# Peptides against a protein of PDB entry 3OGK, part 59

Target 1, 307 residues: chain A of PDB entry 3OGK
Amino acid sequence: ATPDRLSRRFPNLRSLKLKGKPRAAMFNLIPENWGGYVTPWVTEISNNLRQLKSVHFRRMIVSDLDLDRLAKARADDLETLKLDKCSGFTTDGLLSIVTHCRKIKTLLMEESSFSEKDGKWLHELAQHNTSLEVLNFYMTEFAKISPKDLETIARNCRSLVSVKVGDFEILELVGFFKAAANLEEFCGGSLNEDIGMPEKYMNLVFPRKLCRLGLSYMGPNEMPILFPFAAQIRKLDLLYALLETEDHCTLIQKCPNLEVLETRNVIGDRGLEVLAQYCKQLKRLRIERGADEQGMEDEEGLVSQRG

## One batch from the design tools (peptide; aimed at target 1 F27 E111 L239 R286)

Design b1_p24_5_s3 (made by RFdiffusion4, then SolubleMPNN; from b1_p24_5 with S1G T5S E13K H16Y E20L E23L)
Fold by OpenDDE base, seed 4:
Structure b1_p24_5_s3 (fold): chain B 307 residues (1-307), chain A 24 residues (1-24)
Amino acid sequence: as target 1 above (307 residues)
Amino acid sequence: GRPASEEELEEAKEEYEKLLEELE
């Protein structure tokens, strides 16, 4: 489809999702100059799609100028922006979005690549937004943003229900978790094992409504922090957890209401057996192989086909 | 980076092969 055709056919379009580069781009199989630029679409949005409130770009090239144009064109009418596996922008582009779109409810940049200039975009969001429901920069590398701004967002955005972040030290998010009273989903962070301080995370308090989570680098020593509310866990992302097969079994047994599990092959046949036994509400199971450069270390970390 | 499922990898390979065919 072309931008002009879309606007002519659907001038009152509220939601737009565009997919650019093929999935093969994830494996660096797509030439850099292949295309997938959002520029012509942003131009069309600005000129002819005046009721558009939701924009989802998937695997596209997005410049700061594109974001600035989009921000100014839609302003407070923009409720959702998803930069899903996109590239080409900097944090200046994000700053423009949050500066002009003060009523944005969903902001996603999961798995996007960008140049980080500063943390101003998150600060600006914290200073002025009270509408945010979903914030997702999972699997990104922001190093200049402040956990304090995230806490401020949680305090001011009472409808905030889902937050996915990069490698924040979890202890730096204590204030955030206390403020995020309605949070149902959290993914990311960083659990850093300290041999000299095994109780490091034992007093971590999660939001009472938390039921969907994925804590990065969670090992068997940190896993018990989930036990107090394991029965209410409905979605669990163990993709970046440091759990072996038996650890999976231990945790799964404590999550009888689990509906969605994402993990790696390390779960093994044994883990799948335990899953089948204890998680009768399971609706979706995703098993990923992990990084190609990493081998399976667990002897039970194999999932076999059953006849 | 995010690891891919076997299904995602297969889909990506198919897309890649299709792209190569278009470039020939």
Scores: peptide ipSAE 0.031, ipTM 0.663, DockQ to the pose 0.709
OpenDDE base, seeds 1, 2, 3, 5: peptide ipSAE 0.027, 0.021, 0.024, 0.030; ipTM 0.465, 0.539, 0.451, 0.649; seed 2 fails the geometry check

Design b1_p24_5_s4 (made by RFdiffusion4, then SolubleMPNN; from b1_p24_5, 10 letters changed)
Fold by OpenDDE base, seed 4:
Structure b1_p24_5_s4 (fold): chain B 307 residues (1-307), chain A 24 residues (1-24)
Amino acid sequence: as target 1 above (307 residues)
Amino acid sequence: GRPATDEEIEKAKEEYKKLLEELK
C-alpha cells in the first residue's frame, strides 16, 4: 500500500499500523538501505489523516524529523504512539512527541534502537502528562532517564496500568511502585544478586493490582518476592529470568491463575508437566530458544515433541 | 537481541528467502 492511497480511501482513519522491514531484519539479514522509512507516511498523516489518534510503526526507520512532524501534526489528538522495533531516532525525537502530545495515553518503543542524548523526554512527560496509561520501553537501553520521573508519572497518571522498562535497579523503583496504585503490569528492571545481602529485595512492595509481570535477572533467591501475590499472577514473563527447570516448577505451582507464560526452553518437559497440572487457565504459552550464542545449561531444559 | 521462538525464526527465514528471490 502507498500513503496516498490510504488517505484517499480512508480519510477518517483513526488507527494506523505499519509494518516495514521483514522479520529477517532481526537477524541482520536485511541491508540497512532496504527501506521501511516512515517519512512518506508521516507526511501523509500530517496532511490528510487529521483524525488519526493511534500510530504503530513496526520495524521501521524513524528519524527525529519524522517524530517532530508527527508530534506537531497530531498534537493532543495523538493518543497512541508505538515505535515497535524501530530505529533511526534519538531522544530528541521522543522529546518532541511528549512535548507536543500532552494527552498521549500509550507510548511504546519496545526493542527500538536509538541514540540517547539525555533524559529530558521522560522528564517532560512527567511534568505535563496526566493521561498516560501504558509506558513501554522494554528491552531498550536508556541510561540517562531518572527513576524519579517515572515515580512522578505514576503519581500524576492515575490511569497508568502498564509499565515496561529497561535495566533500572528494582530498588530505585520503590517510589514508583508505591505511587503506581493502579498498576497491573510491570516488566523489566534489574534484580542484582548480592551474596552478602540476601534480604536485599525481601521488603520490596509491589502495587496491589499487579498481575502481569516480568522481572529481569530474577533468580531463585529473588523469586520468593512474588510468592505473596503469586495466586493473582495472570501473566508471567520469564524470558530474562535466571531460573532453572526446577525453579520454573516451583514458581508455576504457586501461580494457579496463570493465563500467559513466556519463557525459554529451560522450562523443559518437567516444567511443562507442572504447568499442565497446576495452571488450568493457561491460554498462551511462548517458549523462546534464547540467544544462539548461549547454549542450554540445564540438563532438563529441553522440550521434546510428544509422539 | 531478544531471542525468538522457533516459529518466528522459521517465518523470518521464509520471508528472507522470498526477499532473495525478488532481488534476483
Scores: peptide ipSAE 0.143, ipTM 0.756, DockQ to the pose 0.706
OpenDDE base, seeds 1, 2, 3, 5: peptide ipSAE 0.069, 0.013, 0.018, 0.097; ipTM 0.706, 0.417, 0.381, 0.726; seeds 1, 3 fail the geometry check

Design b1_p24_6 (made by RFdiffusion4)
Pose (drawn by RFdiffusion4):
Structure b1_p24_6 (pose): chain A 307 residues (1-307), chain P 24 residues (1-24)
Amino acid sequence: as target 1 above (307 residues)
Amino acid sequence: LEVEFTEPTAASKKRYEEMKERRE
């Protein structure tokens, strides 16, 4: 339907969600220029959806121009913006929205592709934003943003509940973790072990409510930092973990309250057996395919009828 | 209970390549 039709039928929308490219685009089957331009929609938002407080674009083309317009038109009213698997914008667009939308509660860019010119957008949030509840740049290449800015955001945003990040060294986020007193969910970061520091981590202060998490590149040697509060974990994202079938069993075994598990097929039939009696409350399970070139990551990394 | 068996997305494939390199 045309944007005109949407605003005529529902002039007082508070929340809008638009999907563009077919699902196949998540698997590199759809041309990049196929469509899903968000621009006519943002123009319609400017003129006729004057009550909109939340926008979620999914698999759509979003430009800097169209985010500059959205930020100016909705300003302090924009409580939530989700750029979900979108493309076509840069850090200029992010900066525009974080400076004009001073009351953003939820900002999300998971799996989006954009050009990173600088890190001022995150710094701008750190300097002025107090209301942020969820910040999410989970699956994203950011090389110019400072972990210090993220820590500062945690110090200023009492209601911060959920943060998902890129390849920040976990050690650089120690301050962030102490400051994020209300943090219930954390995903991302980078666990980089060096033989030099056998106990490089072991001294992580995780927020005492963290129950939905996934530490990227987590190996067997760092896995134990989860044991002190594994009884509390309700959601686990081992999708980007570097741990073998045996290690999965050991960790899954310690999470009797786990309701959501996402993992690669390295979980193996053996891991599913463990999951079968320790985690009776499990509600959602997703086993994504692993490195399928040089053996199934190990000689148990195949799930079957047994699992 | 919801159970899903899925292929990797294009975004996950790129990260899995980095994970593979670190294994080498």

Design b1_p24_6_s1 (made by RFdiffusion4, then SolubleMPNN; from b1_p24_6, 9 letters changed)
Fold by OpenDDE base, seed 1:
Structure b1_p24_6_s1 (fold): chain B 307 residues (1-307), chain A 24 residues (1-24)
Amino acid sequence: as target 1 above (307 residues)
Amino acid sequence: MEVEFVEATAAQKKRLEKLEERRK
């Protein structure tokens, strides 16, 4: 497909999803200069796709100039921008988006790589947006953004239902959780165990509607914070939890309404058995094979593959 | 029910490395 053909065929297009680099790029099997630039598409959007309100770029190269052009071209008509596993931009590009697209509802940059200049983009979003429903910068590395801005977003955006973040200390997000009254999904953060304060996280208060959750670095000592609302959990992301096989079993038993589980091989055959026994509503199970597989000496921590 | 076994992407592997560091 070419940009010009698309606009001619669909001049009133409202939603566009583009896939650039092949999936192999996610595994470092494709040269960085392979292609997949959004520039020609952004040009076409700016000129000919006047009703476009949703843009999803997957595995594409996006420059700040591209983002700026897109932002100015669509302005408050842009409701969704997903930079899904993209690269090539900086936080200046993000700033342009949030500055010009003040009614954006979904902003995603999950697993995107970028250069961070400052935290102004999140601050600008916090100061001016009241429409946000989904904010997702999961699996990114921001060091200059403020959790206070996230709290402000939660306070001002009453339709905010899904937030996925980087490695914010969870205790810094207490205000955010209190403000995010309608939040249904949260992923990310950072649980940092303190041997001297085992109860460090026991008093965390989560949004009452929270049912999709993935806390980074959650270990068995922190896991009990989920128990009060485990029965309402529908989706768990345990990919970056510090749970062993037995911990998985413990948690799974407390989540009878679990529909989606994402975890690693550490769940083991035992965990799968427990899952089958206790989670009758399960719709999707994703098991990621990663670095931990090589380090596991315990056979029970491995999932047996059957053809 | 859908069961999916997947391999970690490069980004995910990097995250997993951080995880392993914390497991010590």
Scores: peptide ipSAE 0.493, ipTM 0.924, DockQ to the pose 0.791
OpenDDE base, seeds 2, 3, 4, 5: peptide ipSAE 0.412, 0.447, 0.296, 0.483; ipTM 0.907, 0.914, 0.878, 0.922

Design b1_p24_6_s2 (made by RFdiffusion4, then SolubleMPNN; from b1_p24_6, 10 letters changed)
Fold by OpenDDE base, seed 3:
Structure b1_p24_6_s2 (fold): chain B 307 residues (1-307), chain A 24 residues (1-24)
Amino acid sequence: as target 1 above (307 residues)
Amino acid sequence: MEVEFVEPTAAEQKRLAKLEERRK
């Protein structure tokens, strides 16, 4: 499909998803730069797709200029922007988006690679947005953003329900969690074990509606912080947890309402047995190989009750 | 036709590396 054909056929298009180069290109299956640039699409959006509210770029090359053009073209009409595994932009592009699209509800840049110039984009978002529902920069390498801005966002965006972040120290997010009263999903952060302070995280208070969770680097010593609301957990991401087989068993037994589990093969047959025994509401199970077993291609097991 | 790819991203690889560092 070409941008111009799309706009002619669907002038009232509200949602657009573009997929760029697949990872299979790394194996020389297809050209590396196949369908990579969003520029022609952004041009078409600016000119002819005037009702577009949702844009999802996956594995695309996105420049700051592209983001700036998109931002100015759609302005407050843009409700969703997902830069999913994209590259080519800097935080200046993000700044343009949040500056011009002040009613954005979903902002995602999960697993995107970019040049970080400053933390102004998050600050600007915090200062002016009250509409945000989903914020996701999971598995990114921001170092210049402030957890205080995240707290401000939580305070000002009462519809904020899902937040996924990078390696923020969890204790720096205490204010955020207190402010995010309607938060249902949280992923990321960093749990950092302190031998000298084993109770470092024990007093952490989570939002009352939290039911989808993935805490990074959570080990068996930190795991008990989930126990008070484990029965409320519907989705659990353990892909980046530091749990062994028995730890999985312990946690799973406390999550009878678990619907989605994402973990690694460390769960083992034992963990699967426990899962089957205690989690009768399970809808999806994703099992990936451990880091030491990772090659060029991931081996994952997906078990779904969907036939 | 939708094709699913299973190769980890660079971000995933970095995250896994961090995980392994913390496990040791």
Scores: peptide ipSAE 0.286, ipTM 0.771, DockQ to the pose 0.274
OpenDDE base, seeds 1, 2, 4, 5: peptide ipSAE 0.282, 0.261, 0.277, 0.268; ipTM 0.797, 0.793, 0.762, 0.796; seeds 1, 4 fail the geometry check

Design b1_p24_6_s3 (made by RFdiffusion4, then SolubleMPNN; from b1_p24_6, 11 letters changed)
Fold by OpenDDE base, seed 5:
Structure b1_p24_6_s3 (fold): chain B 307 residues (1-307), chain A 24 residues (1-24)
Amino acid sequence: as target 1 above (307 residues)
Amino acid sequence: MEVEFVEATAAQKKRLAKLVERKK
């Protein structure tokens, strides 16, 4: 569909999802300049889609100017913005969004590629937003944002239920976890093993309602921090954990209410057997392939395609 | 139960490479 046809057919559209580049782009099979620009769509949104509350761009090219136009056109009416695997913008574009859309509930930029100028966008969000429910910049590389701003967001946004972040040191998020009383989902962070201080993470206190979790770089030494609430875990993201097959078995056995598991081939057939035995509520299993070719495969960490 | 096997994207492979470096 063209932007012009969309507004004519659906003048009262509340939610828009656009897919630009084909899925093959995720595997570097399509040049970056292939297309999928949001510009004509943003123009149409600004002029003709006055009831639009939710925008989802997937694998599209988004400029700072596009974000600025969108922000000013929708302002506090914008409840959801998802920049899913997008590129072409900087943190200035994000700053415009959070400055003008002060009642935004969902802000996602997962796996987007951008130029980072500063951390002002997160600071502005922390200073003015009280409506945020979902914040997701998972698999991004922010180096200039402050964990303190994330804590402020948690304190001010009482409906905050899902937060996915980049490689923050998990100890810097202690204040965030204390403030985020209603948090149900957390992904990201960075667990950094310290041989001289093996128990440095044992005093971490997670939000009481936390049931969907994915900690980056979690190894077998850090895994016990989950044991006190493992029975309430419903979703685990182990894609970026440093767990071997036996570690998977240990953790899975402690999560009898697990509904969703995302992991790598390292789970192995043994891990799948344990999963079937102990996780009777399991609804979805996602196994990512290709990572183990880089030498992280335990000899037992191969899932056989038998069936 | 839904089982999905997915090939790692380029971005995922890059992140996984960081994991390998830390394990080493």
Scores: peptide ipSAE 0.416, ipTM 0.909, DockQ to the pose 0.798
OpenDDE base, seeds 1, 2, 3, 4: peptide ipSAE 0.387, 0.314, 0.348, 0.293; ipTM 0.903, 0.867, 0.894, 0.852; seed 4 fails the geometry check

Design b1_p24_6_s4 (made by RFdiffusion4, then SolubleMPNN; from b1_p24_6, 8 letters changed)
Fold by OpenDDE base, seed 4:
Structure b1_p24_6_s4 (fold): chain B 307 residues (1-307), chain A 24 residues (1-24)
Amino acid sequence: as target 1 above (307 residues)
Amino acid sequence: MEVEFVEPTAAQKKRLEKLEERRK
């Protein structure tokens, strides 16, 4: 479809999802400049899609100018912006979005590549937004944003239910977790083992409604922090946890209500058996084929390809 | 129940590399 055809056919469109590049592009098999630029779409949105409140760009090229135009065109009417695996923008573009779209409810930049100039966008969001429900910059490389702004967002956005972040030190998010009373989902962060303080994270208090969780770099020493609420966990993202097969088994046994598990081959056949035994509510299992497939010498740590 | 075996994206591969660095 073309932008003009879309607007003519659906002038009252409220939600738009565009997929630009094929998935192969995410594996560096397709040139970056191949696929869809959002520019013509943003132009059409600005001019002819006056009721559009939700925009999802997936694997597209998005410039700061595009974001600025979109932000100014939709302003507080924009409720959802998802820059899903997009590229071409900087944090200036994000700043424009949060500056002009102060009632945005969902802001996603998951797995997008961008140039980070500063952390002002998150600060601006923290200072002015009270509507945010979903914030997701998982699998991004933000280094200049402040966990304090995240805490402020949690304090001001009472409907905040899902937050996925980059490599924030988890201890810096203590205030965030305390403030995010309605948070149901958290992914990201960084658990950093300290040999001198084996119980470094044992005093972490998670939001009471938390049931979807993915802590980056969580090892067996940190895993027990989940045990008090493991029974209420419905989704686990263990893709970037430092858990071996045995650790998977231990954790899975404590999560009888698990519905979604995302992990790597390290779960092994043994882990899958335990999963089948203890997680009767399981709806989705995603196993990422990573270094574990070739790097693990332990047969128990590999998921066999059964034909 | 849906079971999916997937290859990691480029970004995910980078994350996996970071993971391996921490395991050492």
Scores: peptide ipSAE 0.382, ipTM 0.904, DockQ to the pose 0.792
OpenDDE base, seeds 1, 2, 3, 5: peptide ipSAE 0.345, 0.372, 0.369, 0.359; ipTM 0.884, 0.900, 0.899, 0.897; seed 1 fails the geometry check

Design b1_p24_7 (made by RFdiffusion4)
Pose (drawn by RFdiffusion4):
Structure b1_p24_7 (pose): chain A 307 residues (1-307), chain P 24 residues (1-24)
Amino acid sequence: as target 1 above (307 residues)
Amino acid sequence: LEVEFTDPTAAHKKRFEEMEKRRE
C-alpha cells in the first residue's frame, strides 16, 4: 500500500513497522538495489503521522537524507528507532538522530550495513542521553567508536537494560559492566585469549542481573566466568562462540533455567542429550549451521535423529 | 517448544569466516 493509504486509515499511529526486501535477501539471493526504500514513508511520517513515537524498519534501504528528515520531523518524540538489517546510510545519519532525538529509549542497528566515517554518534549519546533503555549494534562493524563512551552511557542511563555490541575487547568494558547496574542482557564483545595471560579474564564483574547473554569468541578457557551465576541465565547465544561439543555439554549442564538457546550444530547429538534433561523449561532453540567445509568442526558436531 | 534448524545468513557467514581464521 501507499503511505498515503496508511496515514488516511490510521492517522494516530504511535508505532510503525515496515518490512521491505523478501526474506531471501538475508541469504544473499536478492539484488542489493531491489527496493525497500524507506524515503516515501519518512516523508509521510513528517506530514501526517504526527503521533509516531516508534519506527522499526526491517530489510529496508535507509539513506542519510531520510534519517535526517525523520530526526527533525519527530525529534524528542522518537522514543525508539530500529534499523533492522537495513542498508544505505552512514554515521552522519546516526549522528543526526542522536542529536535531534534527545529522548531515545531504544536504538537498534543489528546486522545493518552503513558507512562508518566516525564515532561521534556514540559520543553524542554519551554526552547528553539519559533515557536509553536498549542499545543494540550487535552484528556490526564499528571500528571508530570508543568503549569509554559506552561506559559513560552506562553511568548516565539508569534504565539501561539491554546492550548488544560489536568486537570490543571485553576487558575494555570492565568499567561498563560495573556501571551498568541494571543490565539484564549483554551480547557481543570479543574474548581474545593470549597464552601470555592464562587468567586474562577470570576477574570480570558481570552485572548482578545479567541473565540473557552471549559473549563472542568465548572459548573453553574463558567459559567458566559464567559458572558463578549460570543458575540465573535464561537466554544463551553461543552462535559466535569458539567452543567444542564437549564444552557445550558442560555449560548447558549448569543452566537449569535456560529458556532460550541459540547455537551452531557443534552442539552435537551429545549436547542435545544434555539439554534434554537439565533444561526442562526450554522454550526456543535454534541450531544454526556451522563451518561445513573441513569436517563438522569436530567428530560430534552433527545433530541427527538421536538428538 | 520451538525448534529451528537453519542455514547461516549472509551476515553470519562473514563472522564465521573470521572464526575459522582464528581456529587456524

Design b1_p24_7_s1 (made by RFdiffusion4, then SolubleMPNN; from b1_p24_7, 11 letters changed)
Fold by OpenDDE base, seed 5:
Structure b1_p24_7_s1 (fold): chain B 307 residues (1-307), chain A 24 residues (1-24)
Amino acid sequence: as target 1 above (307 residues)
Amino acid sequence: MEVEFVEPTAVEKKRLEKLVERRK
């Protein structure tokens, strides 16, 4: 399919999803210069797709110029932008998006690679957006953005329901959680163990509606912070938790309404048994192989594939 | 119920490496 054919056939297209590089690119098996540039599509969007409000680029190369063109072309009509596993842009491109698309509801750049110049994009978003519902820069490495801007976003965007972030220190997000009254999903952050302060995170207050959660680097000492609302958890991402098999069992037992679990092999057969016993509403289980197989001596952390 | 066993992406693998480093 070519961009020109799309616009001719669907001049009133409202939603566009483009997949560029093959999935193999996610595993660094595809040369970087393979292609998958959004440029011709952005040109077509700018010229001919005037009703487009949702754009999803998956595994594509996106330049700052592309983002700038898209931003200016769609402006406040753009409600959704997903840069899903994309590359080639900098935070200047993001700044252009949030500057021109003041009514954006969904902004995603999950697992995208980019050059970080500054944190202005998040600041600009915080200063002007009141429409945001979903913000997702999970699995990204931002070092120059401010948790205070995230708090401002939460305060100003009453419809904010899902936020996935990088490695913010969780304590820096206390204000964010207090402000995000309608937040249902949170992923990311960073829980950092402090031997001198074992109760470092015990007073952390989460949004009342939080039911989809994935905290990075959560260990058994931090895990109890979930217990007060564990019964309302529907989705749990433990991929980057520092939980052993027994810890998984402990947590799973407290989540009887769990529908989706994402974890690693460390859950083990024991964890799976506990999961089956206590989580009767489970719809999806994702077990990622890798770190536990390569580095963990724990025989118990192996999941047997039983058909 | 859907059960899937997956291999980590390159990004996920790097993240997992960080995880391992934190455990040590």
Scores: peptide ipSAE 0.491, ipTM 0.921, DockQ to the pose 0.828
OpenDDE base, seeds 1, 2, 3, 4: peptide ipSAE 0.314, 0.477, 0.473, 0.317; ipTM 0.870, 0.920, 0.917, 0.883; seed 3 fails the geometry check

Design b1_p24_7_s2 (made by RFdiffusion4, then SolubleMPNN; from b1_p24_7, 12 letters changed)
Fold by OpenDDE base, seed 3:
Structure b1_p24_7_s2 (fold): chain B 307 residues (1-307), chain A 24 residues (1-24)
Amino acid sequence: as target 1 above (307 residues)
Amino acid sequence: MEVEFVEPTAAEKKVLEKLVERKK
């Protein structure tokens, strides 16, 4: 489809999702710069798709100019922007979005590649947005944003239900968790083991409604922080946890209401058996072949595809 | 129940590599 054809056929389009690159490009099988540019689509949105409130770009090239044009064209009518595995923009583009689209409800940059100039975009979002429901910059490398801005967002956005972040130290997010009273999903952060303080995270208080969780670098020493509410966990993202097969078994046994599990091959056949035994409500299981398989000491951390 | 075995994306691989280094 072309932008012009789309607008002519659906002038009242409210949601648009574009995919610009094949998945193979993400595996370095195709040049990373191969794919679609959002520019012609942004032009069409600006001119002819005046009811568009949701935009999802997946694996596309997005410039700051594109974001600026989109932001100004849709302004407070833009409710959802997902830059899913996109590239080509900087934090200036993000700043434009949050400056002009102050009623945005969903903002996603998961796995996008960008140039970080400053943390102003998150600060601006914190200062002016009260509508945010979903914030997701999972698997991104923001180093200049402040956890205090995230806390402010939680305080001001009472409908905030899902937040996925990069490598914030979890203890820096204590204020955020306290403020995010309606949060149901959290992924990311960074758990950093301290041999001198084994109880470093034991007093961490999570939002009461939290049921979808993925803590990065969570090891067996930190895992017990989940036990008090493990029964209410519906989704676990263990892709970036530091759990061995036995640890998986331990945690899974405590999550009888688990519906979605995402993990690595380290779960092993043993973990799958435990999963089948204890998680009768499981709807989706994703097992990723981890790059760490060769480094795994546990021979049981292998999932057989036989059977 | 849906089961999916997948290969990681390039970005995911980088994170996994970081995990390996942290585990060491």
Scores: peptide ipSAE 0.119, ipTM 0.711, DockQ to the pose 0.805
OpenDDE base, seeds 1, 2, 4, 5: peptide ipSAE 0.077, 0.072, 0.053, 0.085; ipTM 0.573, 0.571, 0.673, 0.680; seeds 1, 2 fail the geometry check

Design b1_p24_7_s3 (made by RFdiffusion4, then SolubleMPNN; from b1_p24_7, 11 letters changed)
Fold by OpenDDE base, seed 1:
Structure b1_p24_7_s3 (fold): chain B 307 residues (1-307), chain A 24 residues (1-24)
Amino acid sequence: as target 1 above (307 residues)
Amino acid sequence: MEVEFVEPTAAEKKVLKKLEERRK
């Protein structure tokens, strides 16, 4: 579809999802020259789609100017913005979004690539937003944002139910977890093993309603932090966990109510057998072909594609 | 049950690096 045709046919459109071309390379590289720019769509949104509340760009090129135009055009009417695997913008564009869209409920930048100028966008969001329900910058690399701003968001946004972040040290998120009383989903962070302090993370307190979880770099030493509430876990993201096949088996056995599992080939056929045995409510299984396969000496860490 | 096999993500490189560091 073209922007013009869309607006003519659906002048009262409330939700728009645009998909760019599939990524042709491993590691989800987006070609810079494939022509998937959002600019013509943003122009059309600004001019003709005045009831639009939700925008989802997937694998698109998005500039700061595009974001600024979108932000100003929709302002507080924009409830959802998803920059899904997008590229081309900086944190200035994000700042514009959160500055002008004060009632945004969902902000997603998962797997997007951008230039980081500062952490002002998250600070601005923390200072002025009380509507946020979903915040997702999973698999991104922010180095200039503050965990304190995330904590502030949790305090101010009582409807916050899902937060996915980059590589925050988990211990820096203690205040966030305490504040995020209604949080149901958390992914990301960084668990950093300390040989001198094997129980570094054992006293972590998670939100009571947490049932969808993915802790980055979680190894077998950290895995026990999940055991007290493993029975309530419905979704596990183990894509970035540091668990071997046996560790997978151990954890899976403790999650009888698991509905969604995302992991790598390291789960192996054995892990899949355990999964089938203990997780009778499983609805979705995602297995990523891990780059760590080359380092796996154990034949059990391989999953055969069947069915 | 839905089973999905997907290609590695860019972030997986981080996992590999961490694995290597911890295995030393």
Scores: peptide ipSAE 0.037, ipTM 0.674, DockQ to the pose 0.617
OpenDDE base, seeds 2, 3, 4, 5: peptide ipSAE 0.021, 0.035, 0.033, 0.037; ipTM 0.477, 0.685, 0.643, 0.680; seed 5 fails the geometry check

